# Peptides against a protein of PDB entry 2QAS, part 26

Target 1, 120 residues: chain A of PDB entry 2QAS
Amino acid sequence: PPEDLMQYEAMAQDALRGVVKAALKKAAAPGGLPEPHHLYITFKTKAAGVSGPQDLLSKYPDEMTIVLQHQYWDLAPGETFFSVTLKFGGQPKRLSVPYAALTRFYDPSVQFALQFSAPE

## One batch from the design tools (peptide; aimed at target 1 I66 L86)

Design b2_p21_2_s3 (made by RFdiffusion4, then SolubleMPNN; from b2_p21_2, 12 letters changed)
Fold by OpenDDE base, seed 3:
Structure b2_p21_2_s3 (fold): chain B 120 residues (1-120), chain A 21 residues (1-21)
Amino acid sequence: as target 1 above (120 residues)
Amino acid sequence: MEEELEELEERMERAEEEFAA
């Protein structure tokens, strides 16, 4: 097969990660996501740039999933990573996740799913 | 900490079920 010097596959993968970023920006806008849309985001906990409660990250050494529907605050979708506050037992915990660390994205309301290959 | 982990597990469980469906 001929060599792809354009690296189209890589470009496509980056574009798909861009969908997640765009979706999070919509979620962070005033009013949040339009019902019934909500997001399930899974990421590698040991990926470079991931930060959060050490005990939590230690509990999930490979990957963990967060649900963005009604129980999240201060969602800040940056250009390379996003951060969000999740409350547990009433205690807020901040998580910062690079888009490159994502392994899956899902919106069950419309059954839209994306999967990514993320380095450990 | 204990409560945090339990609540996250519930979310992960639910997410996995819906993703697989």
Scores: peptide ipSAE 0.048, ipTM 0.613, DockQ to the pose 0.074
OpenDDE base, seeds 1, 2, 4, 5: peptide ipSAE 0.045, 0.046, 0.033, 0.022; ipTM 0.614, 0.613, 0.608, 0.544

Design b2_p21_2_s4 (made by RFdiffusion4, then SolubleMPNN; from b2_p21_2, 13 letters changed)
Fold by OpenDDE base, seed 1:
Structure b2_p21_2_s4 (fold): chain B 120 residues (1-120), chain A 21 residues (1-21)
Amino acid sequence: as target 1 above (120 residues)
Amino acid sequence: SAAELAALREAERQALADFAA
């Protein structure tokens, strides 16, 4: 096929990352997500901008999936990244994840899924 | 309660770092 100098696929992927951002903003709004909606978010843990407890990230050297349903706090969806507090082993951990690091987004309540390409 | 059960399942899924089937 002809070479795509416009990089339409990349543009489309970036646009779709906006869906994740918007969904997280809904989740962060007062009242949270409307039942039964909840989010599975997968990201590359070694991607630039990803931050969190070293012990936690070390446990997931490639990808990590977090679930936002009932056990999340202080969700802060920014323009380029979001941060959230989750409990692991009963301990609250703060994670910051750039949208560019995302590889998967899923809402099982309506079986809505998105897949993204991120640095390997 | 349903919420409590969901929370437990959520915690498990967090630990597994994978999507539910």
Scores: peptide ipSAE 0.064, ipTM 0.656, DockQ to the pose 0.076
OpenDDE base, seeds 2, 3, 4, 5: peptide ipSAE 0.061, 0.038, 0.040, 0.082; ipTM 0.686, 0.662, 0.667, 0.685; seeds 2, 3, 5 fail the geometry check

Design b2_p21_3 (made by RFdiffusion4)
Pose (drawn by RFdiffusion4):
Structure b2_p21_3 (pose): chain A 120 residues (1-120), chain P 21 residues (1-21)
Amino acid sequence: as target 1 above (120 residues)
Amino acid sequence: SFFPDPAAAHAAAMATLANAP
């Protein structure tokens, strides 16, 4: 015991997904992130709401990490998901990722990191 | 638990990295 009927830990997890959304809004600002900040986003490929090229999604069965630093265009962070154009083998492709699909967040510049979808 | 070790987070991120920086 005790069983947590309030699910405080789960609420804290969702509250923290919001940091990722806020960070992506600063990155979507004209001019991008304030260097040397850059982002690693890890997400569940099969989590509902994610869309991308069928070929690309098949290459990454469960987890996929993307880096937002030198090569990303048209970052569009909506309130419930974000979409971004990245390059894979020199070929530009478009992704949509719900914040709910996120499992990790990391900025190597200040070594700030978050882990989600992990009730432990 | 939401604030993991940075080195471990970086290694995990590199394991499934899909694109170039």

Design b2_p21_3_s1 (made by RFdiffusion4, then SolubleMPNN; from b2_p21_3 with A8E H10K M14E A20E)
Fold by OpenDDE base, seed 5:
Structure b2_p21_3_s1 (fold): chain B 120 residues (1-120), chain A 21 residues (1-21)
Amino acid sequence: as target 1 above (120 residues)
Amino acid sequence: SFFPDPAEAKAAAEATLANEP
């Protein structure tokens, strides 16, 4: 098969990562996500730019999934990364994740799913 | 594929779920 010198797959991934960003911006709006929508976001914990509690990240050496449904606060979807406060083991903690670190996005309410290639 | 099977997506998400919904 011929080589794709245009790198269409990369372009498509960037475009689809935009869907995640847009979805998070909707989630961050007043009133939150329109029920029954909720978001499962999976990312590489060792990816550049990922930051959060060391003890938490240590439990997930490869990938970690967070769910934004009822208990999420101060969701801040930036242009290159988003940050959010979630409860882990009963304690609220802040997490910051670059969109480039994402490997999966899933909204079970409408069974919408995306998967991405994340950096090593 | 950019669009995985929903069942696969569900299983993958739950496998590494960390926070409380």
Scores: peptide ipSAE 0.663, ipTM 0.957, DockQ to the pose 0.742
OpenDDE base, seeds 1, 2, 3, 4: peptide ipSAE 0.658, 0.659, 0.661, 0.661; ipTM 0.956, 0.956, 0.956, 0.956

Design b2_p21_3_s2 (made by RFdiffusion4, then SolubleMPNN; from b2_p21_3 with A8E H10K M14E A15R A20E)
Fold by OpenDDE base, seed 3:
Structure b2_p21_3_s2 (fold): chain B 120 residues (1-120), chain A 21 residues (1-21)
Amino acid sequence: as target 1 above (120 residues)
Amino acid sequence: SFFPDPAEAKAAAERTLANEP
């Protein structure tokens, strides 16, 4: 087959990662997400730029999923990464995740799902 | 595929869910 020198697949993935960023910006707005919308976000824990509690990340050597629904605080969706405070085992912890580390996005309220290829 | 099956997406998300909703 002919070689794709435009790399359309990569372009498409970058565009779709923008959906996650936009969704998080809505979640960060006053009042949070409009119910019943909530977000499941999966990412590679060893990807460059991922930051969080060492003990937590150690429990998930490959991928980890977080949910933004009832208990999330100080959500800060930047241009290249987002930061958020969540409860793990009853304890609040801060996570910082680059959008490039994402592998899945899912909103069960409307069954909207995305998947991405992320480097190791 | 950029848009996976919702059922598969649900299963994948719950498999590695870490925080409390």
Scores: peptide ipSAE 0.664, ipTM 0.956, DockQ to the pose 0.746
OpenDDE base, seeds 1, 2, 4, 5: peptide ipSAE 0.662, 0.659, 0.658, 0.664; ipTM 0.956, 0.955, 0.955, 0.956

Design b2_p21_3_s3 (made by RFdiffusion4, then SolubleMPNN; from b2_p21_3 with A8E H10E M14L A20E)
Fold by OpenDDE base, seed 3:
Formats: sequence, structure tokens, C-alpha cells
Structure b2_p21_3_s3 (fold): chain B 120 residues (1-120), chain A 21 residues (1-21)
Amino acid sequence: as target 1 above (120 residues)
Amino acid sequence: SFFPDPAEAEAAALATLANEP
């Protein structure tokens, strides 16, 4: 097959990562997400830039999914990564996740799903 | 595929769900 020197697939994937960033910015706005929208975000826990409690990340050696629905605090969607406080086993903990580490995004309210290749 | 099947996506998300909603 002809060689794609433009790397269109990679460009398209980068554009779709922008959808996740935009969705998180909406989630961080006053009042949060418009109901019933909520977000499942899956990422590689060993990817560069992923930060959080060691014991938590160790429980998920490959991928971990977080849900942003009722209990999320101080969501800060930056340009290259986002950070958020969530409850794990009843305890609030802070996570920082680069968008490049994402492998899945899902909003069940409208069944909108994305998947990405991410560095192992 | 950039857009997986919704049912598969939901199953995959729940498989590694860590925090309380």
C-alpha cells in the first residue's frame, strides 16, 4: 500500500484527544457537567507523567479508570495534563494524568466512546 | 478504530474502575 508520509491517523488521534480536554474543561466549569453527562476516563498508570498515590497506582499495574460524576473536586484541566481529587476507598486522593496517557473515554449518557493508543 | 462499540467501551471502563462515583 502507498506510504502515508502525512501520518493522518496520528493527526486524527491528536485531534480526538482534544475532545477529552474540552470535555474536562466543561466538567470543571461552575455547576459541573450538565446532567446526566458523566465521564469514564481510562489511562495507562505507568505512562510518563502519571502521578498519584503509589499504593493506589500499584493496584492497577496496566490501566486504571476513573469516573467523574457526583464526587470529584478541584478538577484542573491543563493544556498537557489534568488533575483531580477523587475518593478511593473513602479517602480523597489527588491524581494527575497527561492526556497522552489516555486509552479510553466514555460518556454513557449518550454512549459516546473514544479509544487511543498510548505509550506503555 | 477511534470509535469503539459503546457496550465494549462500557465494559472496558468498568473493568478497571477505581474511584467512587
Scores: peptide ipSAE 0.707, ipTM 0.962, DockQ to the pose 0.737
OpenDDE base, seeds 1, 2, 4, 5: peptide ipSAE 0.700, 0.031, 0.697, 0.706; ipTM 0.961, 0.589, 0.960, 0.962

Design b2_p21_3_s4 (made by RFdiffusion4, then SolubleMPNN; from b2_p21_3, 6 letters changed)
Fold by OpenDDE base, seed 5:
Structure b2_p21_3_s4 (fold): chain B 120 residues (1-120), chain A 21 residues (1-21)
Amino acid sequence: as target 1 above (120 residues)
Amino acid sequence: MFFPDPAEAEAAALKTLANEP
């Protein structure tokens, strides 16, 4: 196929990353997500900007998935990254993830799935 | 591929799930 010099795929992915951002903003609103919606978010743990517990990130050298359903606190969906407090092994810990680091987004309640190519 | 198969997506998500729901 002919070479795409416009990089439409990248443009589309950026647009779709906006869906994740919007979804997280809804999740951060008072009352949280409308049941039964809940979000599975997968990201590259070694991507630039990813911040969290060293021990935890070490357990997931490539990708890690978090779920926002019942136990998530202080979700802060910024413009370029989001941060959230989750429980890992019973311990609440803060995680910050740039939207650019995302590789997958999934809401099982309506089987809505997105897949992205994240920077190496 | 922007929209993967839901079943595949779920399986992939659960494989690396780290936190308590």
Scores: peptide ipSAE 0.657, ipTM 0.954, DockQ to the pose 0.750
OpenDDE base, seeds 1, 2, 3, 4: peptide ipSAE 0.653, 0.648, 0.657, 0.654; ipTM 0.953, 0.952, 0.954, 0.953

Design b2_p21_4 (made by RFdiffusion4)
Pose (drawn by RFdiffusion4):
Structure b2_p21_4 (pose): chain A 120 residues (1-120), chain P 21 residues (1-21)
Amino acid sequence: as target 1 above (120 residues)
Amino acid sequence: VHTLTDAEKEQMIEDGHAAQS
């Protein structure tokens, strides 16, 4: 015991997904992130709400990490998901990722990191 | 707050750059 009927830990997890959303809004600002900040986003490929090229999604069965630093365009962070154009083998592609699909967040510049979808 | 281990952080760097290479 005790069983947590309030699910405080789960609420804290969701509250923290919001940091990712807020960070993506600063990155979507004209001029991008304040250097040397850059982002590593890890997400569940099969999590509902994610869309991308069928070929690309098949290459990454469960987890996929993207880096937002030198090569990303048209970052569009909505309130419930974000979409971004990245290059894979020199070919530009478009992704949509719900914040709910996120499992990890890391900025190597200040070594700030978050882990989600992990009730432990 | 859940955080990542150093090994997990290094794995994310490797995976991110490998995915977009």

Design b2_p21_4_s1 (made by RFdiffusion4, then SolubleMPNN; from b2_p21_4, 13 letters changed)
Fold by OpenDDE base, seed 2:
Structure b2_p21_4_s1 (fold): chain B 120 residues (1-120), chain A 21 residues (1-21)
Amino acid sequence: as target 1 above (120 residues)
Amino acid sequence: VRTLSEEEMQELIRQGEAFQA
């Protein structure tokens, strides 16, 4: 088959990662997400740029899914990564995740789902 | 680009490890 030197599939994936970024920006806006919207975000915990508490990341050595619905604070969606505060063991923990580390995005309220390739 | 179906995602959520404060 012909060789795709443009790498269209990769470009398409990057564009769709922009959907996640945009959704997180909506979530970070005043009032948060409009009910009943909420987000399930799955990512590779060992991907470059991922940072968070050791106890949390060690529990999920490959992938983990965070749910942004009721218990999250200071969501900050940046250009290349987002950060959010969640409570683990009763204490607030800051988690930072590059969009490139994402493998799945899902909003159950409208059954909108995306899947991405991420670093192995 | 392949997106997951509703049922595929639901299954992954059920079987996967999720975290919420």
Scores: peptide ipSAE 0.038, ipTM 0.681, DockQ to the pose 0.420
OpenDDE base, seeds 1, 3, 4, 5: peptide ipSAE 0.019, 0.037, 0.036, 0.033; ipTM 0.502, 0.682, 0.675, 0.656; seed 1 fails the geometry check

Design b2_p21_4_s2 (made by RFdiffusion4, then SolubleMPNN; from b2_p21_4, 11 letters changed)
Fold by OpenDDE base, seed 4:
Structure b2_p21_4_s2 (fold): chain B 120 residues (1-120), chain A 21 residues (1-21)
Amino acid sequence: as target 1 above (120 residues)
Amino acid sequence: VRTLSQEEMEQLVRDGEAFQA
């Protein structure tokens, strides 16, 4: 097959990251996600822009999955990254994740899934 | 019945109990 110099796959991936952003914005709105929707978000913990407690990120040297269903607070979806407070070891921890760091997005309620290539 | 922490829910995902496509 001929070489794709337009990088259409990358464009499509970037567009689909917009779905995650939009979903998180809905989740951050008053009342949160409509039942029974909830989100599983997987990302590369060493990707540029990822920030959080050192002990937490060290525990997950490659990827980690956060679940936005019952135990999350102050979800703030920005234009390039989102931040959220989650409990780890019983303590609230603030995590910031660029959308570019995402590798998986999943909503079990409707079995909607997306997979992405993230920076190494 | 109790709510799960993020770590507990993440464990369920790793075990495939909460995540299945």
Scores: peptide ipSAE 0.086, ipTM 0.655, DockQ to the pose 0.073
OpenDDE base, seeds 1, 2, 3, 5: peptide ipSAE 0.025, 0.024, 0.033, 0.022; ipTM 0.605, 0.617, 0.613, 0.605; seed 2 fails the geometry check

Design b2_p21_4_s3 (made by RFdiffusion4, then SolubleMPNN; from b2_p21_4, 9 letters changed)
Fold by OpenDDE base, seed 4:
Structure b2_p21_4_s3 (fold): chain B 120 residues (1-120), chain A 21 residues (1-21)
Amino acid sequence: as target 1 above (120 residues)
Amino acid sequence: VRTLSQEEMEQMIKDGEAFQA
C-alpha cells in the first residue's frame, strides 16, 4: 500500500477523541447524562499529564478504567483534559486525565465503543 | 445494599463486565 503522508489515521483518532470530550461535556451539564447512558473510560496511567493520588496511580501501573455512572463528582471537562472526583477506599480522590491518554471509551447503554492509541 | 467505590466497580469490570463494540 502507498505511504500515507497525510497521517489520516492520526487525524481521525483526534477527531474521535473529540467525541469523548463532547460526551463528557454533556455529562458535566446540569442533570448529567440522560439515563441510561453512562461511560467507561480507560486511560494510560503513566501518560503525560495524568495526575492523581500517587497510591492510586501506583496501583494501576498501566491502565485503569473509571466508570461515570453513579459515583462521580465535579466532572470538569476542559479542552485538553478532564478532571473528576471518584471514591477510592471510601475517600474522594481528584483525577485529571488528558484526552490524549485515553485508550478506550464505552457507553454500554447503546454499546458505543471507541478505541485509541495513547502515548507510551 | 451499599454504594460501590470506584475500585470495586473496576474489579467488577475485570471480573465480569465485557467490552463489546
Scores: peptide ipSAE 0.131, ipTM 0.655, DockQ to the pose 0.057
OpenDDE base, seeds 1, 2, 3, 5: peptide ipSAE 0.026, 0.026, 0.027, 0.027; ipTM 0.617, 0.628, 0.618, 0.635

Design b2_p21_4_s4 (made by RFdiffusion4, then SolubleMPNN; from b2_p21_4, 12 letters changed)
Fold by OpenDDE base, seed 3:
Structure b2_p21_4_s4 (fold): chain B 120 residues (1-120), chain A 21 residues (1-21)
Amino acid sequence: as target 1 above (120 residues)
Amino acid sequence: VRTLSEEEMQQLVRDGLAFQA
């Protein structure tokens, strides 16, 4: 097949990552996610720009899934990454995840799923 | 864009869930 010099696949992936960004912005807005929508977000914990509790990241050296449904605090969806406070072992922990680190996005309420390629 | 089966979703939760909100 001919060589793609336009990088269409990368552009498409970026567009799909934009869906996640938009969804998180909806989640961060007053009132949060409209019920029954909730989000399962999976990302590579070793990806560049991922930051959080070292004990947590060490426990999940490959991928981690977070659930945003009822109790998410200070969700801040930026242009290149989002940050959120969630509970781990009952304690609030701050996590920052670049959209480029995402590998899966899922809303079970409508069975909407996206999968992404992320650096190993 | 695709859908995940309930089984696939539950497996993801079992394997990788660290935070739940």
Scores: peptide ipSAE 0.037, ipTM 0.683, DockQ to the pose 0.421
OpenDDE base, seeds 1, 2, 4, 5: peptide ipSAE 0.026, 0.031, 0.029, 0.030; ipTM 0.467, 0.659, 0.640, 0.645

Design b2_p21_5 (made by RFdiffusion4)
Pose (drawn by RFdiffusion4):
Structure b2_p21_5 (pose): chain A 120 residues (1-120), chain P 21 residues (1-21)
Amino acid sequence: as target 1 above (120 residues)
Amino acid sequence: SLFPDPAETEAFANAHLANDN
């Protein structure tokens, strides 16, 4: 015991996914992130709401990490998901990722990191 | 933890990295 009927830990997890959304809004600002800040985003490829090239998604069965630093265009962070154009083998592609699909967040510049979807 | 070890997080992220930078 005790069983948590309020699910405080789960609520804290969702509250913290919001940091990723807020960070992506600063990155979507004209001029991008304030250097040397850059972002690693890890997400569940099969989580509902994610879309991308069928070929690309098949290459990454469950987890996929993307980096937002030197090569990303048209970052569009909606309220419930974000979409961004990245390059894979020199070929530009478009992704849409719900904040609910996120499992990790990391900025190597200040070593700030978050882990989600992990009730432990 | 919601705030995991950074070095372990970086190693995990690099093992699953997908795009060009």

Design b2_p21_5_s1 (made by RFdiffusion4, then SolubleMPNN; from b2_p21_5, 6 letters changed)
Fold by OpenDDE base, seed 3:
Structure b2_p21_5_s1 (fold): chain B 120 residues (1-120), chain A 21 residues (1-21)
Amino acid sequence: as target 1 above (120 residues)
Amino acid sequence: SLFPDPAETEAQMLSTLANDD
């Protein structure tokens, strides 16, 4: 097949990362997401810029998934990364994840799914 | 593969679910 010198797939993925950012901004607004929408986000824990509790990240050497529905606080969706407080084993912890580290995004309420190639 | 299969996606993501909800 002919060589794609434009790298359209990469361009498309970058554009779709914007969907995740936009969704998180909606989730961060007062009142949160409109029911029954909620978000599952998977990211590579060893990706550059990922920050969180060492013990937690050690439990997930490759990928980790978080859910934003009933228990999430201080969600701060920035331009290049988002930060959020979640509970793990009953303990609140802060996570900071660059959008570039994402590998999957999913809203089960409408079965909307995205996947991305993320470098380690 | 920009839009993966929802069922497959859900199963894979749940296997690495970390936080309480």
Scores: peptide ipSAE 0.593, ipTM 0.943, DockQ to the pose 0.722
OpenDDE base, seeds 1, 2, 4, 5: peptide ipSAE 0.589, 0.590, 0.587, 0.584; ipTM 0.941, 0.942, 0.941, 0.941

Design b2_p21_5_s2 (made by RFdiffusion4, then SolubleMPNN; from b2_p21_5, 8 letters changed)
Fold by OpenDDE base, seed 5:
Structure b2_p21_5_s2 (fold): chain B 120 residues (1-120), chain A 21 residues (1-21)
Amino acid sequence: as target 1 above (120 residues)
Amino acid sequence: SLFPDPEETKQYMESHLANDD
């Protein structure tokens, strides 16, 4: 097929990253997500801007998936990244994840799935 | 693909699940 010099796929991915941001903003609003909606998010742990506890990130050297349903706190969806407190092995830890680091987004309640390319 | 198969997505993401819930 002919070469795509417009990079339409990349543009589409950038647009759809906005869906994830919007969904997280809904989740952070008072009352949280409307049940039974909940969010699975996969991201590259070594992508630029990703931050969290060293022990946690060392355990997941490539990608990790987090679920936002029953146990999450202080979800703060900014314009370029979101931060959230989750429990890992019973211990609360804070993560900061740029939207650009995302590789998968999924809401099982309606089987809505997105996939992205993420640079490191 | 931008819209992957939901079942394949679920399987992939669950294999990488990290946090308690």
Scores: peptide ipSAE 0.589, ipTM 0.943, DockQ to the pose 0.701
OpenDDE base, seeds 1, 2, 3, 4: peptide ipSAE 0.573, 0.582, 0.568, 0.589; ipTM 0.940, 0.941, 0.939, 0.943

Design b2_p21_5_s3 (made by RFdiffusion4, then SolubleMPNN; from b2_p21_5, 7 letters changed)
Fold by OpenDDE base, seed 4:
Formats: C-alpha cells, sequence, structure tokens
Structure b2_p21_5_s3 (fold): chain B 120 residues (1-120), chain A 21 residues (1-21)
C-alpha cells in the first residue's frame, strides 16, 4: 500500500477519542447510562497524567481495565481527562485518566469496540 | 484497527479487569 503522509489513522483515533469522552459524559449525567449500556475502558497506567493509588498502579505496570456498570461514583469527565471513584478489593479509590492514555473502549451491550495507540 | 473484533476485545479487557463491580 502507498505511504499515508496525511496520517489518517492518527486523525481518526483522535476523533474517536471524542466518542469515549461523549460516552463518559452521558454516563456522568443524572440517571447514568441507559440500561443495559455499560463501559469497559483500558488504559496505559504509566502514561503521562494517569494518577491513582500507587499500589494499584504498580499492580498493573502496563495496562489495566476498569468497568463502569454497577459500582462507580463521582464520574467527572473533563476535557482532557476523566476521574472516577471505583472499588478495588473493597476499598474506594480515585482514578484520573487522560483520554490520550486510553487503548481500548468497549460497550458489551451493543458490542461497540474501539482501539487506540497510546503514548508510552 | 480502530474497530477491533468485539469478542476478542471483551476477552482482552476482562483479562485486565481491575475494579470490583
Amino acid sequence: as target 1 above (120 residues)
Amino acid sequence: SLFPDPEETKAYMESHLANDD
């Protein structure tokens, strides 16, 4: 195939990251996501801007996945990152994840899947 | 690809699942 000097895939990924942001904003709205929709999100734990409990992030040196369905609180989807409170081993913890750190997005209810390249 | 296989995606993501739900 010919060389793509336009970098269309990168542009498409940036556009599709907007889908994740929009989905999270819907999830953060009163009433949450319309059933049966729920979200799986995978991200690079060592990416710039990722913050959370050190022990948790150390447990997942490359990537980790979170699920937003039954137990999530105070979801705050900003313009460049989102934060959310989840339980890990029964303990509530706050995570902050830049959209640029995402590698996978999935809604099992409709089998909608996205994949992204994230910076190291 | 931008739109990976949903079945493969689910399996991959669940294998990395971290939080309680």
Scores: peptide ipSAE 0.544, ipTM 0.936, DockQ to the pose 0.721
OpenDDE base, seeds 1, 2, 3, 5: peptide ipSAE 0.540, 0.542, 0.539, 0.538; ipTM 0.935, 0.935, 0.935, 0.934

Design b2_p21_5_s4 (made by RFdiffusion4, then SolubleMPNN; from b2_p21_5, 7 letters changed)
Fold by OpenDDE base, seed 5:
Structure b2_p21_5_s4 (fold): chain B 120 residues (1-120), chain A 21 residues (1-21)
Amino acid sequence: as target 1 above (120 residues)
Amino acid sequence: SLFPDPEATKAEMESHLANDN
């Protein structure tokens, strides 16, 4: 196939990352997401800007998937990254994830799925 | 593809869930 020097796929991914950011902002609003919407997010744990407990990130050397549904706190969706407190084995831990680190986004309630090539 | 198969996505992501829910 012809070489795409415009990098349209990358442009589309950047645009669609905006969907994830918008969805997280909705989730961070008072009362959370409207039921039954909830969010699955997969990201590269070694991507630049990813921050969290060393033991947790060591357990997931490539990617990890989190769900924002019943147990999440202090979701803070910024312009370039979001942070959230989740429980892992009963222990609350804070994660900070740049949107650029995302590889998958999914809302099971309406089967809305996105995937991205994360710069690593 | 930017829009993966939803069923495949569901199975994959749910099976690899990291946090408590």
Scores: peptide ipSAE 0.574, ipTM 0.934, DockQ to the pose 0.686
OpenDDE base, seeds 1, 2, 3, 4: peptide ipSAE 0.558, 0.563, 0.574, 0.563; ipTM 0.929, 0.931, 0.933, 0.930

Design b2_p21_6 (made by RFdiffusion4)
Pose (drawn by RFdiffusion4):
Structure b2_p21_6 (pose): chain A 120 residues (1-120), chain P 21 residues (1-21)
Amino acid sequence: as target 1 above (120 residues)
Amino acid sequence: LPAPANDWDPDEGGGPGPYPH
């Protein structure tokens, strides 16, 4: 015991996914992130709401990490998901990722990191 | 962290603007 009927830990998890959304809004600002900040986003490929080229999604069965630093265009962070154009083998492709699909967040510049979808 | 899935280095002028087609 005790069983947590309030699920405080789960609420704290969701509250923290919001940091990712807020960070992506700064990155979507004209001019991008304030250097040397850059972002690593890890997400569940099969989590509902994620869309991408069928070929690309098949290459990454469960987890996929993307880096937002030198090569990303048209970052569009909606309220419930974000979409971004990245390059894979020199070929530009478009992704949509719900904040709910996120499992990790890391900015190597200040070594700030978050882990989600992990009730432990 | 898993290896990044996208190309991210070297710098190719990326940012919040549209991709140059």

Design b2_p21_6_s1 (made by RFdiffusion4, then SolubleMPNN; from b2_p21_6, 6 letters changed)
Fold by OpenDDE base, seed 2:
Structure b2_p21_6_s1 (fold): chain B 120 residues (1-120), chain A 21 residues (1-21)
Amino acid sequence: as target 1 above (120 residues)
Amino acid sequence: LLPPANDYEPDVGGGPGPYPE
């Protein structure tokens, strides 16, 4: 088949990753997301740039899902990655996740879903 | 879908702002 030297699929995915970034920026604003909106975010735990507690990441060797709804703090959506403080078993932990590591984004309130290809 | 790893039940202390010291 003809070669796509423009890499359109990658461009499209990056554009959609921008939706996640924008959604997180709204979630980080004062008051958080408008109810009942909340975000399920799935990512490859071993992707480049992913950072968090070793014990936590060890439990999820492939993919991990976090939800931003009632308990999330210090949400900082940057240009290439976001960081957030969440509780796991009552213990607060800090995570840093590049948008490029994402595999799924979902808002159950309106059934809005996005899927992405991420490095293995 | 994978289940969420973090705690997310309603909490009056929750929010996008700074984690309380």
Scores: peptide ipSAE 0.529, ipTM 0.897, DockQ to the pose 0.838
OpenDDE base, seeds 1, 3, 4, 5: peptide ipSAE 0.528, 0.528, 0.526, 0.522; ipTM 0.891, 0.898, 0.896, 0.895

Design b2_p21_6_s2 (made by RFdiffusion4, then SolubleMPNN; from b2_p21_6 with A3P W8Y D9E E12V H21E)
Fold by OpenDDE base, seed 4:
Structure b2_p21_6_s2 (fold): chain B 120 residues (1-120), chain A 21 residues (1-21)
Amino acid sequence: as target 1 above (120 residues)
Amino acid sequence: LPPPANDYEPDVGGGPGPYPE
């Protein structure tokens, strides 16, 4: 096939990462997500910029999936990464995840799914 | 769908606001 010097696929991927950012901004608004919407987010735990408790991240050496549904706090969707406080076994922990680290995004309520390439 | 790592059962104290002190 012809060589794509424009790298359209990469541009499309970046645009779709924008969908995740926008969705998180909606989730961060007062009142949170409108029911029954909730967000499954999967990311590479070893990707650059991923930050969180070492003991937690050590349990997930490759990928981790989090869900923003009923228990999420301090959701801060920035321009390049988002941070959020979640509970793990009842214990609150803070995670910071660059959008570039995402591999999957899914909203089961409307069966909307996105898949991304992330650093290995 | 991979299982979520965090707790997600209904909690009236849920976000998206600040975590209660």
Scores: peptide ipSAE 0.549, ipTM 0.909, DockQ to the pose 0.820
OpenDDE base, seeds 1, 2, 3, 5: peptide ipSAE 0.539, 0.547, 0.535, 0.531; ipTM 0.904, 0.906, 0.905, 0.904

